# Peptides against a protein of PDB entry 5VVV, part 127

Target 1, 276 residues: chain A of PDB entry 5VVV
Amino acid sequence: FLCGVVEGFYGRPWVMEQRKELFRRLQKWELNTYLYAPKDDYKHRMFWREMYSVEEAEQLMTLISAAREYEIEFIYAISPGLDITFSNPKEVSTLKRKLDQVSQFGCRSFALLFDDIDHNMCAADKEVFSSFAHAQVSITNEIYQYLGEPETFLFCPTEYCGTFCYPNVSQSPYLRTVGEKLLPGIEVLWTGPKVVSKEIPVESIEEVSKIIKRAPVIWDNIHANDYDQKRLFLGPYKGRSTELIPRLKGVLTNPNCEFEANYVAIHTLATWYKSN
Target 2, 276 residues: chain A of PDB entry 5VVV as posed
Amino acid sequence: FLCGVVEGFYGRPWVMEQRKELFRRLQKWELNTYLYAPKDDYKHRMFWREMYSVEEAEQLMTLISAAREYEIEFIYAISPGLDITFSNPKEVSTLKRKLDQVSQFGCRSFALLFDNIDHNMCAADKEVFSSFAHAQVSITNEIYQYLGEPETFLFCPTEYCGTFCYPNVSQSPYLRTVGEKLLPGIEVLWTGPKVVSKEIPVESIEEVSKIIKRAPVIWDNIHANDYDQKRLFLGPYKGRSTELIPRLKGVLTNPNCEFEANYVAIHTLATWYKSN

## One batch from the design tools (peptide; made by RFdiffusion4, then SolubleMPNN)

Design b2_p20_1_s4 (from b2_p20_1, 9 letters changed)
Fold by OpenDDE base, seed 3:
Structure b2_p20_1_s4 (fold): chain B 276 residues (1-276), chain A 20 residues (1-20)
Amino acid sequence: as target 1 above (276 residues)
Amino acid sequence: SLYEKSKERYKKIAREAVEE
């Protein structure tokens, strides 16, 4: 069971010292996972093709080593979906080279994220792939196999919540393709019924699990505040029955942008997890 | 940019989701 934090918000990323402090807190609270997915890290999303500099490499190596020291699984995410051409072998090769570099930093766990992108394929991709889901699954499976089938590999679908599913969760052709064709060793991220879910009913998890043919990992936006700078979410982790735990592969909270505001959010997640 | 457009779309949807 993956339980911890995803740094997945829009806004200024946390500094390396904050991330190290996070790892210490996660270990202390018996949590086990950190997903590196900061939207405003240029080489994560906007410039995903660009290799890390020597200085950036040193920082990431140090960060990954620190995660290992605190027995936290460091998952490196990349979000190529804004402008990747899935059918272009050079794009696939570029993605492979980027992940090779991160592997050299000592990273062993990875994620491909296709959140917050348009559903439209370019003309070249339409000639090769039957649908957007087929294109995403193809590259994800190829990368997963290329990396030697790492123990932890995550996929974030474009339809990552109930309200994004067309026509609905149980009948989504996109999620059906993901469920049927995504390799079984790849985990699927989900935010619940909504982008920010006040509640995640057990029945909603059973529904999505059926179509994706696996238990999801929750990307939980309950404490996310990147969409409203006037809000700070200081309340406890709530609206999730502990009956979800045996039905999930994990829970990763995407908390407030302000690192110092997240004590209650992360601590109460830990309490929730240990209460099962 | 594509980034800013996707970000603003997310923010709008997220705000609406918490107000319901």
Scores: peptide ipSAE 0.718, ipTM 0.968, DockQ to the pose 0.930
Fold by OpenDDE base, seed 5:
Structure b2_p20_1_s4 (fold): chain B 276 residues (1-276), chain A 20 residues (1-20)
Amino acid sequence: as target 1 above (276 residues)
Amino acid sequence: SLYEKSKERYKKIAREAVEE
């Protein structure tokens, strides 16, 4: 069961010292996972093709080593979906080289994220793939296999919540394709019925699990505030029955952008997790 | 940019989701 934090917000990424402090807190609270997915890290999303410099490599190696020191699984995410051409072998090779570099930093867990992108393929991809889901699954499976089928590999679908599913969760051709064709060792991220879900009913998890043919990992935006700079979410982790735990592969909270605001959010997640 | 467009779309949807 993956339980911890995803740094997955828009806004200023946390500094390395904050991330190390996070790992210390995660260990203390008996959480086990950190997903590196800061939207405003240029080499994560906007410039995903760009290799890390020597200086950036040293920082990432140090960060990964720190995660290991605190027994936290470090998952490196990349979000190529803004401008990747799935059918272009050069794009696939570029993605492979980027992940090879990160593997050399000591990273063993990875994620491909296709969140917050247009649900359209370019003309070249339309000639090769039957649907957007087919294109995403193809590259995800290829990368997963290329990396030697790592123990933890995550996929974030473009339809990552109930409200994004067309026509709905249970009948989504996109999610059906993901469920049928995504390799079984790849985990699927989900935010619940909504992008920010006040509640995540058990029935909603059963519904999505059926179509994707696996238990999802919750990317939980309950404490996310990147969409409203005037708000801080300081309340406890709530609206999630502990009965979800046996029905999930994990929960990763995407909390407030302000690192110092997240004590209650993360601590109460830990209490929730340990309560079952 | 594509990034800014996607970010603003997310922010709009997220705000709407919290207000419901």
Scores: peptide ipSAE 0.724, ipTM 0.969, DockQ to the pose 0.901
Fold by OpenDDE base, seed 1:
Order: C-alpha cells, then structure tokens, then sequence
Structure b2_p20_1_s4 (fold): chain B 276 residues (1-276), chain A 20 residues (1-20)
C-alpha cells in the first residue's frame, strides 16, 4: 500500500530542504511514499524534453539518496502530454533518455502523467492510433518495459476523475482501453468522483476498479489550494472510509502549496491509514 | 501557452468542484 504525499500542485515547488524534512516526517508517521510531480518544475511538464543540468542532477541525486535514507519510496513523475507526438519515434526516444538520466540518479520508481491536457491528437497520431487512450497506453507500456518493469510505475489518465469520464465512469471507452491494454503491473492514479472530492464513496472506487481492472492509487486533492490563493486547507483528512484501504493500491495526498500548512493534513492521513 | 491554458482550466474546474 502506497501512502504519503504527492507534490503535484501548480505554484512554487518545495525547496530541497522542505522535501528532506517531509521525508523525516513521513518516516516518523510510518508513511512510505513521495511522488515528485511539481507542475511548475519546467523539466517536469513544460520542457519535459530538457535534460537536467549538472547542478540539477546533483540536487536530485541528493534528494533521492535522502528518500532512501528515510526509507521513503521516491517516485519520479514526468508529464509529456502537452505537446508530445506519440507516433514519433524521436519523441519516444527523448522520453527514454530523460528517464535514463533520472535512473542514473538512483531513482527506481516512475510515473507518466496525462492530466490536464487536451483530448485531441495531432494528425500524425490519428493515422497511427485508434484513440487517445491507445496512444497513451502504447507509450506507457513501452516506457515501462524499457525501464525493466520497475516495481512501482504509475499512470495518470486524462480522465482521472468521475466528472471527466464520457459518458460516465463505467461506460468510458477511454478508461476501458486503459483497463484492457495497460500492462497489469502499471498502477492507475485517480482523484475520486471530482477533481477535488469532498467524499470518496466505496461504491465509486468499486466502479472505477472494475473498468480499469485494478485497484487505483488515490491522488487526493482534499487539501490542495493551488486553485484558490485565498484559502488554506487546515482541517483533518476526512470523507474517506477506512473501508477504502483494502480496495486501493494507495493514497497520496496533494496538499497545500505552503509546506508549513500541511502538518494536520499529513498527520491525519497517517492516523487514518493506521486506524485500519 | 498550452501550459497556462491547462492550468487555468484546472483551476476553474477545481473551484467549481469545491463549491458544489
């Protein structure tokens, strides 16, 4: 069971010292996972093709080593979906080289994220792939196999919550393709019925699990505040029955942008996890 | 940019989701 934090917000990324402090807290609270997915990290999303500099490499190596020291699984995410051409072998090779670099930093767990992108494929991709889901699954499977089938590999679908599914969760052709064609060793991220879900009913998890043919990992936006700079979410982790735990592969909370505001959010997630 | 458009779309949807 993956339980911890995803740094997945829009806004200023946390500094390396904050991330190291996070690892200390995660270990202390018996949590085990950190997903690196800061949207404003230029080489994560906007400039995903760009290799890390020597200085950036040293920082990431140090961070990954710190995660290992505190027995926290470090998952590196990349979001190529804004402008990748899926059918172009050069684009696929560029993605492989980027993940090879991160592998050299000591990273062993990875994620491909296709959140917050247009559903339209370019003309070249339409000639090769039957749908957007087929294109995403093809590249994800290829990368997963290329990396030697790492123990932890995550996929974030474009339809990552109930309200994004057409016509609905159980009948989505996109999620059906993901469920049928995505290799079984790849985990699927999900935010619940909505982008920010006040509640995640057990029945909603059973519904999505059926179509994707696996238990999801929750990307939980309950404490996310990147969409409203006037709000801080300081309340406890709630609206999730502990009956979800045996029906999930994990829970990763995407909390407030302000690192110092997240004590209650993360501590109460830990209490929730250990209460089962 | 594509990034800014996606960011603003997300923010709008997230705000609406919290207000429901």
Amino acid sequence: as target 1 above (276 residues)
Amino acid sequence: SLYEKSKERYKKIAREAVEE
Scores: peptide ipSAE 0.731, ipTM 0.970, DockQ to the pose 0.907
Fold by OpenDDE base, seed 4:
Parts: structure tokens; sequence; C-alpha cells
Structure b2_p20_1_s4 (fold): chain B 276 residues (1-276), chain A 20 residues (1-20)
């Protein structure tokens, strides 16, 4: 069970010292996972093709080493979906090289994220892939296999919540393709019924699990505030029955952008997790 | 940019989701 934090918000990424402090807290609270997915890390999303500089590499190596020190699984995410051409072997090669670099930093767990992108493929991809889901699954499977089938590999679908599913969760051709074609060792991220789910009913997890053919990892936006700079979500982790725990592969909270605001969010997640 | 458009779309949807 993956339980911890995803740094997955839009806004200023946390500094390395904050991330190290996070790892310390996660360990103390018996959480086990950090997903590195800061939207405003340029080399994560906007410039995903760009290799890390020597200085950036040193920082990431240090960060990954710190995660290991605190027995936190460091999952490196990349979000190529804004502008990748899935059918272009050079793009695939570029993605491989980027992940190779991160592997050299000591990272062993990875995620490919296709959140917050359009469902449209370019003309070249339409000639090769039957659907957007097929394109995403193809590259994800290829990368997963290329990396030697790491123990933890996550996929964030474009339809990552109930409201994004067309026509709905259980009938989504996109999610059906993901479920059927995504290699079974790859986990699927999900935010619940909504982008920000006040509640995640058990039934909703059963529904999505059926179509994706696996228990999801919750990317939980309950405490996310990147969409409203006027709000801080300081309340406890709630609206998730502990009955979800045996039905999930994990929960990663995507909390407030303000690192210091997240004590309650993360601590109460830990309490929730341990209450099962 | 594609990034900014996606970001703003997300923000809108997220705000709406919280208000429901």
Amino acid sequence: as target 1 above (276 residues)
Amino acid sequence: SLYEKSKERYKKIAREAVEE
C-alpha cells in the first residue's frame, strides 16, 4: 500500500529542504511514499525532453538519497503529454533517455502522467494508434518494460476522475483501453469522483477498479489549493472510509502548495491509514 | 501556451468541483 504525498500541484515547487523535511515526517508517521510531480518543475512537464543539468542532477540525487535514508519510496513522475508525439520514435527515445538519467540518480520508481491534457492526438499519432488511450498505454508499457519493470510504476490517465470520464466511469472507452492494455504491473492514479473529491465512496472505487482491472492509487486533491490561492485547506483527511484501504493500492495526498500548511493534512492521512 | 491553458482549465474545474 502506497501512502504518502504527491507533490503534484501547480505553483512554486517545494525546495529540497522542505522535501527532506517531508521525508522525515513521512517516516515518523509511518508513511512510505513520495511522488515527485511538481507541475512547475519545467523539466517535469513543460520541458520534459530536457535533461537535468549537472547541478540539477546533484540536487535530485541528494533528494533521492534522502528519501532512501528515511525509507521513503521516491517515485519520479514525468508529464510528457502536453506535446509528445507518441508515434515518433525520437520522442520515445527522448523519454527513455530522460528516465535513464533519473535512474542514474538512484531512482527506482517512476510515473507517467497524462493529466490535464487534451484528448486530441496529432495526425501522425492518429495514423498509428486507434485512440488516445492506446497511444498512452503503448508508450507507458514500453517505458515500463524498458526500465526493467520497476516494482512501482504509476500511470495517471487523462480521465483521472469520474467527471472526466466519457460517457461515465464504467462505460469509458478510454478507461476500458487502459484497463485492458496497460500492463498489470502498472498502477493507475485516480482522484475519485471529481478532480477534488469531497468524498470518495467505496462504490466509486469499485466502479473504477472494475474498468481499469486493478485497485487504483488515489491521487487525493482533498487538501490541494493550487486552484484557489485564497484558500488553505487545514482540515483533517476526511470523506474517505477506511473501507477504502483494502480496495486501494495506495493514497497519495496532493496537499496545499504552502508546505507549512500541510501538517494536519498529512498527519491525519497517516492516522486514517493506520486505523485500518 | 499549452501549459497555461491546461493549468487554467484544471483550476476552473477544481474550483467548480469544490463548490459542488
Scores: peptide ipSAE 0.730, ipTM 0.970, DockQ to the pose 0.919

Design b2_p20_2_s1 (from b2_p20_2, 8 letters changed)
Fold by OpenDDE base, seed 3:
Structure b2_p20_2_s1 (fold): chain B 276 residues (1-276), chain A 20 residues (1-20)
Amino acid sequence: as target 1 above (276 residues)
Amino acid sequence: SKYDEAKEKYFEQARKDVAE
């Protein structure tokens, strides 16, 4: 069971010292996972093709080593979906080289994220793939296999919540393709019925699990505040029955952008997790 | 940009979700 934090918000990423402090807190609270997915980290999303510099490499190596020191699984995410051409072998090779570099930093867990992108494929991709889901699954499976089938590999669908499913969760052709064709060792991220789910009913998890043919990992935006500068959610992790725990592969909270504001968010998640 | 458009769509939906 993956339980911890995803740094997945828009806005200023946390600094390395904050991330190290996070790892200490996660260990102290018996949580086990950090997903590196800061939207405004240029080489994560906008410039995903660009290799890390020597200086950036040193920082990431140090960060990954720190995660290991605190027994936190460091998952490196990349979001190529804004402008990747799935059918172009050079694009696939570029993605492989980027992940090879990160592997050399000591990273062993990875994620491919296709959240917050348009559903449109270019003409070249339409000639090769029957749907957007087929294109995403193809590259994800290839990368997963190329990396030697790491123990932890995550996929974030474009339809990552109930609201974004067309026509709905149980009848989504996109999610059906993901469920049927994504390799079984790859985990699927999900935010619940909504982008920011006040509640995640057990029935909603059973519904999505059926179509994706696996238990999801919750990317939980309950404490996210990147969308509202006036919001600071300091309340407890709530609206999730502990009956979800045996039905999930994990829960990663995407908390407030302000690092110092997340004590209650993360601590109460830990309490929830240990109460099963 | 595609980045900004996607960000704004996410923000709009998230704001709607928390207002309910």
Scores: peptide ipSAE 0.745, ipTM 0.970, DockQ to the pose 0.900
Fold by OpenDDE base, seed 4:
Structure b2_p20_2_s1 (fold): chain B 276 residues (1-276), chain A 20 residues (1-20)
Amino acid sequence: as target 1 above (276 residues)
Amino acid sequence: SKYDEAKEKYFEQARKDVAE
């Protein structure tokens, strides 16, 4: 069971010292996972093709080493979906090289994220893939296998919540394709019925699990505030029955952008997790 | 940019979700 934090918000990424402090807190609270997915980290999303510089590499190596020190699984995410051409072998090779570099930093867990992108494929991809889901699954499977089928590999669908499913969760051809064709060792991220789910009913997890053919990892936006930084979400982790725990592969909270605001959010997640 | 457009769509949806 993956339980911890995803740094998955828009806005100023946390600094390395904050991330290290996070690992210490996660360990203390008996959480086990950090997903590196800061949207405004340029080489994660906007410039996903760009290799890390020597200086950036040193920082990431140090960060990954720190995660290991605190027994936190460091999952490196990349979000190529804004402008990748899935059918272009050069794009695939570029993605492979980027993840190879991160592997050299000591990272062993990875995620491919296709959240917050257009559903439209370019003309070249339309000639090769039957659907957007097919394109995403193809590259994800290929990368997963290329990396030697790491123990933890996550996929974030473009339809990552109920609201974004067309026509709905249970009938989504996109999610059906993901469920049927995504290799079984790859986990699927999900935010619940909504982008920011006040509640995640058990029935909603059963519904999505059926179509994706696996228990999801919750990317939980309950404490996310990137969309409204005039607010801080300081309340406890709530609206999630502990009955969800045996029905999930994990829960990663995407909390407030302000690192210092997240004590309650993360601590109460830990309490929730340990209450099962 | 595609990045900004996607970001704003997410923001709009998230704000709606919190308002409900």
Scores: peptide ipSAE 0.756, ipTM 0.972, DockQ to the pose 0.939
Fold by OpenDDE base, seed 5:
Structure b2_p20_2_s1 (fold): chain B 276 residues (1-276), chain A 20 residues (1-20)
Amino acid sequence: as target 1 above (276 residues)
Amino acid sequence: SKYDEAKEKYFEQARKDVAE
C-alpha cells in the first residue's frame, strides 16, 4: 500500500531541504511514499525532453539518496503529454533517455502522467492509434517494459476523476482501453469522483476499479490549494472511509503549496492509514 | 500556451469542486 505525499501542485516547487524534511516526517509517521510531480518544475512537464544538467543531477541524486535514507519510496514522475507525438520514435527515445538519466540517479520507481492535457491527438498520431487512450497506453507499456518492469510504475489517466470521464466512469471508452490494454503491473492514479473530492465513496472506487481492472492509487487533492492561493486547507484528512484501504493500492495526498501548512494534512492521513 | 490553458481548466474545475 503506497501512502504518503505527491508533490503534484502548480506553483513554486518545494526546495530540496523541504523535501528532505518531508521524508523525515513521512518516516516518523510511518508513511512510505513520495511522488515527485511538481507541475512547475520545467524538466518534469513543460520541457520534459530536456536532460538534467550536472548541477541538477547532483541535487536529484542527493534527494533520492535522502528518500532512501528515510526508507521512503521515491517515485519520479514525468508529464510529456502537453506536446509529445506518441507515434514518433524519436519522442519515445527521448523519453527513454530522460528516464535512463533518472535511473542513473538511483531512482527505481516511475510515473507517466497524462493529467491536464488536451484530449486531441495530432494528425500523425491519429494515423497510428485508434484513440488517445491507445496512444498513451502504448507508450506507457513500452516505457514500463524498457525500464525492466519496475516494482512501482504509475500511470495518471487524462480522465483521472469521475467528472472528466466521458460519458461516465463505467462507460468511458478511454478508461476501458486503459483497463484492457495497460499492463497489469502498472498502477492507475485517480482523484475520486471529482478533481477535489470532498468525499470518496466506496462505491465510486468499486466502479472505477471494475473498468480499469485494478485497485487505483488515490491522488488526493483534498488539501490542494494551488487553484486558490488565498486559502489554506488546515483541516484533517476526512471524507474517506477506512473501508477504502483494502480497495486501494495507495493514497498520496497532494497538499497545500505552502510546505509549512501541511502538518495536520499529512499527520491525519497517517492516522487514517494506521486506523485500519 | 497549452500549459496555461490546461492549468486554467484544472483551476476552474477545482474551484467548482470546493464550492459545492
Scores: peptide ipSAE 0.748, ipTM 0.970, DockQ to the pose 0.918
Fold by OpenDDE base, seed 2:
Structure b2_p20_2_s1 (fold): chain B 276 residues (1-276), chain A 20 residues (1-20)
Amino acid sequence: as target 1 above (276 residues)
Amino acid sequence: SKYDEAKEKYFEQARKDVAE
């Protein structure tokens, strides 16, 4: 069971010292996972093709080493979906090289994220793939296999919550394709019924699990505030029955942008997790 | 940019979700 934090918000990423402090807290609270997915990290999303510099490499190596020190699984995410051409072998090779670099930093867990992108494929991809889901699954499977089938490999769907499913969760051709064709060793991230879900009912998890043919990892935006930085969510992790735990592969909270505001959010997630 | 458009779409939906 993956339980911890995804740094998955828009805005200024946390600094390395904050991330190290996070790892310390995660360990202390018996959480086990950090997903590196800061949207405004240039080489994560906008410039995903760009290799890390020597200085950036040193920082990431240090960060990954720190995670290991605190027995936190460091999952490196990349979000190529803004401008990748899935059918172009050069793009696939570029993605492979980028992940090879990160592997050299000591990273062993990875994620491919296709959240917050346009559903439209380019003309070249339309000639090769039957749907956007087919394109995403193809590259994800290929990367997963290329990396030697890491123990932890995550996929974030474009339809990552109920609201974004067309026509709905249970009837989504996109999610159906993901469920049917994504290799079984790849975990699927899910955010719940909404982008910010006040509640995640058990039934909603059963519904999505059926179509994706696996228990999801929750990317939980309950404490996210990137969309309105005038708000701080200081309340506890709530609206998630502990009955979800046996039905999930994990929960990763995407909390407030302000690192200092997340004590209660993360601590109460830990309490929730340990209550099972 | 595609980045900004997608960001705003997420923001708009998130703001709607927390307003309910």
Scores: peptide ipSAE 0.752, ipTM 0.971, DockQ to the pose 0.880

Design b2_p20_2_s2 (from b2_p20_2, 11 letters changed)
Fold by OpenDDE base, seed 5:
Structure b2_p20_2_s2 (fold): chain B 276 residues (1-276), chain A 20 residues (1-20)
Amino acid sequence: as target 1 above (276 residues)
Amino acid sequence: SAYEKAKEEYKKIAREEVEE
């Protein structure tokens, strides 16, 4: 069971010292996972093709080493979906080289994210792939196999919540393709019925699990404030029955952008997790 | 940019959902 934090917000990424402090807190609270997915890291999303500089490499190596020291699984995410051409072998090769670099930093767990992108393929991809889901699954499977089938590999669908599913969760051709064609060792991220789910009913998890043919990992935006930084979410982790735990592969909270605001959010997630 | 467009769309949706 993956339980911890995803740094997955829009806005200023946390500094390395904050991330190290996070790992210390995660260990103390018996949480086990950190997903590196800061949307404003240029080399994560906007410039995903760009290799890390020597200085950036040193920082990431140090961060990954710190996660290992605190027995936190460090998952490196990349979000190529804004402008990747899935059918272009050069794009696939570029993605492979980027993940090879991160592997050299000592990273062993990875994620491919296709959240917050247009649902349309370019003309070249339409000639090769039957649908957007087929294109995403193809590259994800190829990368997963290329990396030697790492123990933890995550996929974030473009339809990552109930409200994004067309026509709905149980009938989504996109999620059906993901469920049928995504290799079984790859985990699927999900935010619940909504982007920011006030509640995640058990029945909603049973529904999505059926179509994706696996238990999802919750990317939980309950404490996210990147959409309105005038608000701080200081309340407890709630609206999730502990009956979800045996039906999930994990829960990763995407909390407030302000690192110092997240004590209650993360601590109460840990209490929730340990209460089962 | 595609990034800024997607970011603003996400923010709009998330704000609307939280206000419900």
Scores: peptide ipSAE 0.737, ipTM 0.967, DockQ to the pose 0.918
Fold by OpenDDE base, seed 4:
Structure b2_p20_2_s2 (fold): chain B 276 residues (1-276), chain A 20 residues (1-20)
Amino acid sequence: as target 1 above (276 residues)
Amino acid sequence: SAYEKAKEEYKKIAREEVEE
């Protein structure tokens, strides 16, 4: 069971010292996972093709080493979906080289994210792939196999919540393709019925699990504030029955952008997890 | 940019959902 934090917000990324402090807190609270997915890291999303500089590499190596020191699984995410051509072998090879670099930093767990992108393929991809889901699954499976089938590999669908599913969760052709064609060792991220789910009913998890043919990992936006930085979410982790725990592969909270605001959010997630 | 457009769309949806 993956339980911890995803740094998955828009806005100023946390500094390396904040991330190290996070790992210390996660260990202390018996949480086990950190997903690196800061949307404003240019080499994560906007410029995903660009290799890390020597200085950036040193910082990431130090961060990954710190995660290992605190027994926290470090998952590196990349979001190529804004402008990747899936059918172009050069694009696939560029993605492979980027993940090879991160593997050299000591990273062993990875994620491919296709959140917050248009559902349209370019003309070249339409000639090769039957659908957008087929294109995403193809590259995800290829990368997963290329990396030697790492123990933890995550996929974030473009339809990552109930409200994004067309026509709905149980009948989505996109999620059906993901469930049928995504290799079984790859986990699927999900935010619940909504982008920001006030509640995640057990029945909603049973519904999505059936179509994706696996238990999801919750990307939980309950404490996210990147959409409205005039608000801070300081309340406890709630609206999730502990009956979800045996029906999930994990829960990763995407909390407030302000690192100092997240004590209650993360601590109460830990209490929830240990209450099962 | 495509990035800025997607960011603003996400923010709009999330704000609307939280106010429901």
Scores: peptide ipSAE 0.741, ipTM 0.968, DockQ to the pose 0.899
Fold by OpenDDE base, seed 2:
Structure b2_p20_2_s2 (fold): chain B 276 residues (1-276), chain A 20 residues (1-20)
Amino acid sequence: as target 1 above (276 residues)
Amino acid sequence: SAYEKAKEEYKKIAREEVEE
């Protein structure tokens, strides 16, 4: 069971010292996972093709080493979906090289994220792939296999919550394709009924699990405030029954942008997790 | 940019959902 934090918000990423402090807290609270997915990290999303500089590499190596020191699984995410051409072998090779670099930093767990992107494929991809889901699954499977089928590999669907599913969760041809074609060793991220889900009912997890043919990892935006920085979500982790735990592969909270605001959010997630 | 459009769309949706 993956339980911890995804740094997955829009806005200024946390500094390395904050991330190290996070790992210390995660260990102390018996949480085990950190997903590196800061939207405003240029080489994560906007410039995903760009290799890390020597200085950036040193920082990431240090960060990954720190995660290991605190027995936190460091998952490196990349979000190529804004402008990748899935059918272009050069693009796939570029993605492979980027993940090879991160592997050299000591990273062993990875995620491909296709959240917050347009559903339209380019003309070249339309000639090769039957659907957007087929394109995403193809590259994800290829990357997963290329990396030697790492123990932890995550996929974030474009339809990552109920409100993004067309026509709905259970009938989504996109999620059906993901479920049927995504290799079984790849975990699927899910955000619940909404982008910001006040509640995640057990039934909603059963519904999505059926179509994706696996228990999801929750990317939980309950404490996310990147959409409205005038708000801070200081309340406890709630609206998630502990009955979800046996039905999930994990829960990763995407909390407030302000690192200092997240004590209650993360601590109460830990309490929730340990209450099972 | 595609990034900015997606970001603003996400923010809009999230704000609307939180206000429900």
Scores: peptide ipSAE 0.739, ipTM 0.968, DockQ to the pose 0.891
Fold by OpenDDE base, seed 3:
Structure b2_p20_2_s2 (fold): chain B 276 residues (1-276), chain A 20 residues (1-20)
Amino acid sequence: as target 1 above (276 residues)
Amino acid sequence: SAYEKAKEEYKKIAREEVEE
């Protein structure tokens, strides 16, 4: 069971010292996972093709080593979906080289994210792939196999919540393709019925699990505030029954952008997890 | 940019959902 934090917000990324402090807190609270997915990190999303500099490499190696010291699984995410051409072997090779570099930093767990992108494929991809889901699954499976089938590999679908599913969760052709064709060792991220789910009913998890043919990992936006600069979410982790725990592969909270505001959010997630 | 458009769409949806 993956339980911890995803740094997955829009806004100023946390500094390395904040991330190290996070790992210390995660260990103390018996949580086990950090997903590196900061939207405003240029080499994560906008410039995903760009290799890390020597200085950036040293920082990431130090961060990954620190996660290991605190027994936290460091998952490196990349979001190529804004401008990747899935059918172009050069794009696939560029993605492979980027993940090879991160593997050299000591990273062993990875994620491919296709959240917050347009559903349209280019003409070249339409000639090769039957749908957007087929294109995403193809590259994800190829990368997963190329990396030697790491123990933890995550996929974030474009339809990552109930409200994004067309026509709905149980009948989504996109999620059906993901469920049928995504390799079984790859985990699927999900935010619940909504982007910011006030509640995640057990029945909603049973519904999505059936179509994706696996238990999801919750990317939980309950404490996310990147969409509203006027709000800080200082309340407890709530609206999730502990009956979800045996039906999930994990829960990763995407908390407030302000690192210092997240004590209650993360601590109460830990309490929730240990109460099962 | 595609990034900024997607970011603003996300923010709009999330704000609307939290206000419900």
Scores: peptide ipSAE 0.735, ipTM 0.967, DockQ to the pose 0.904

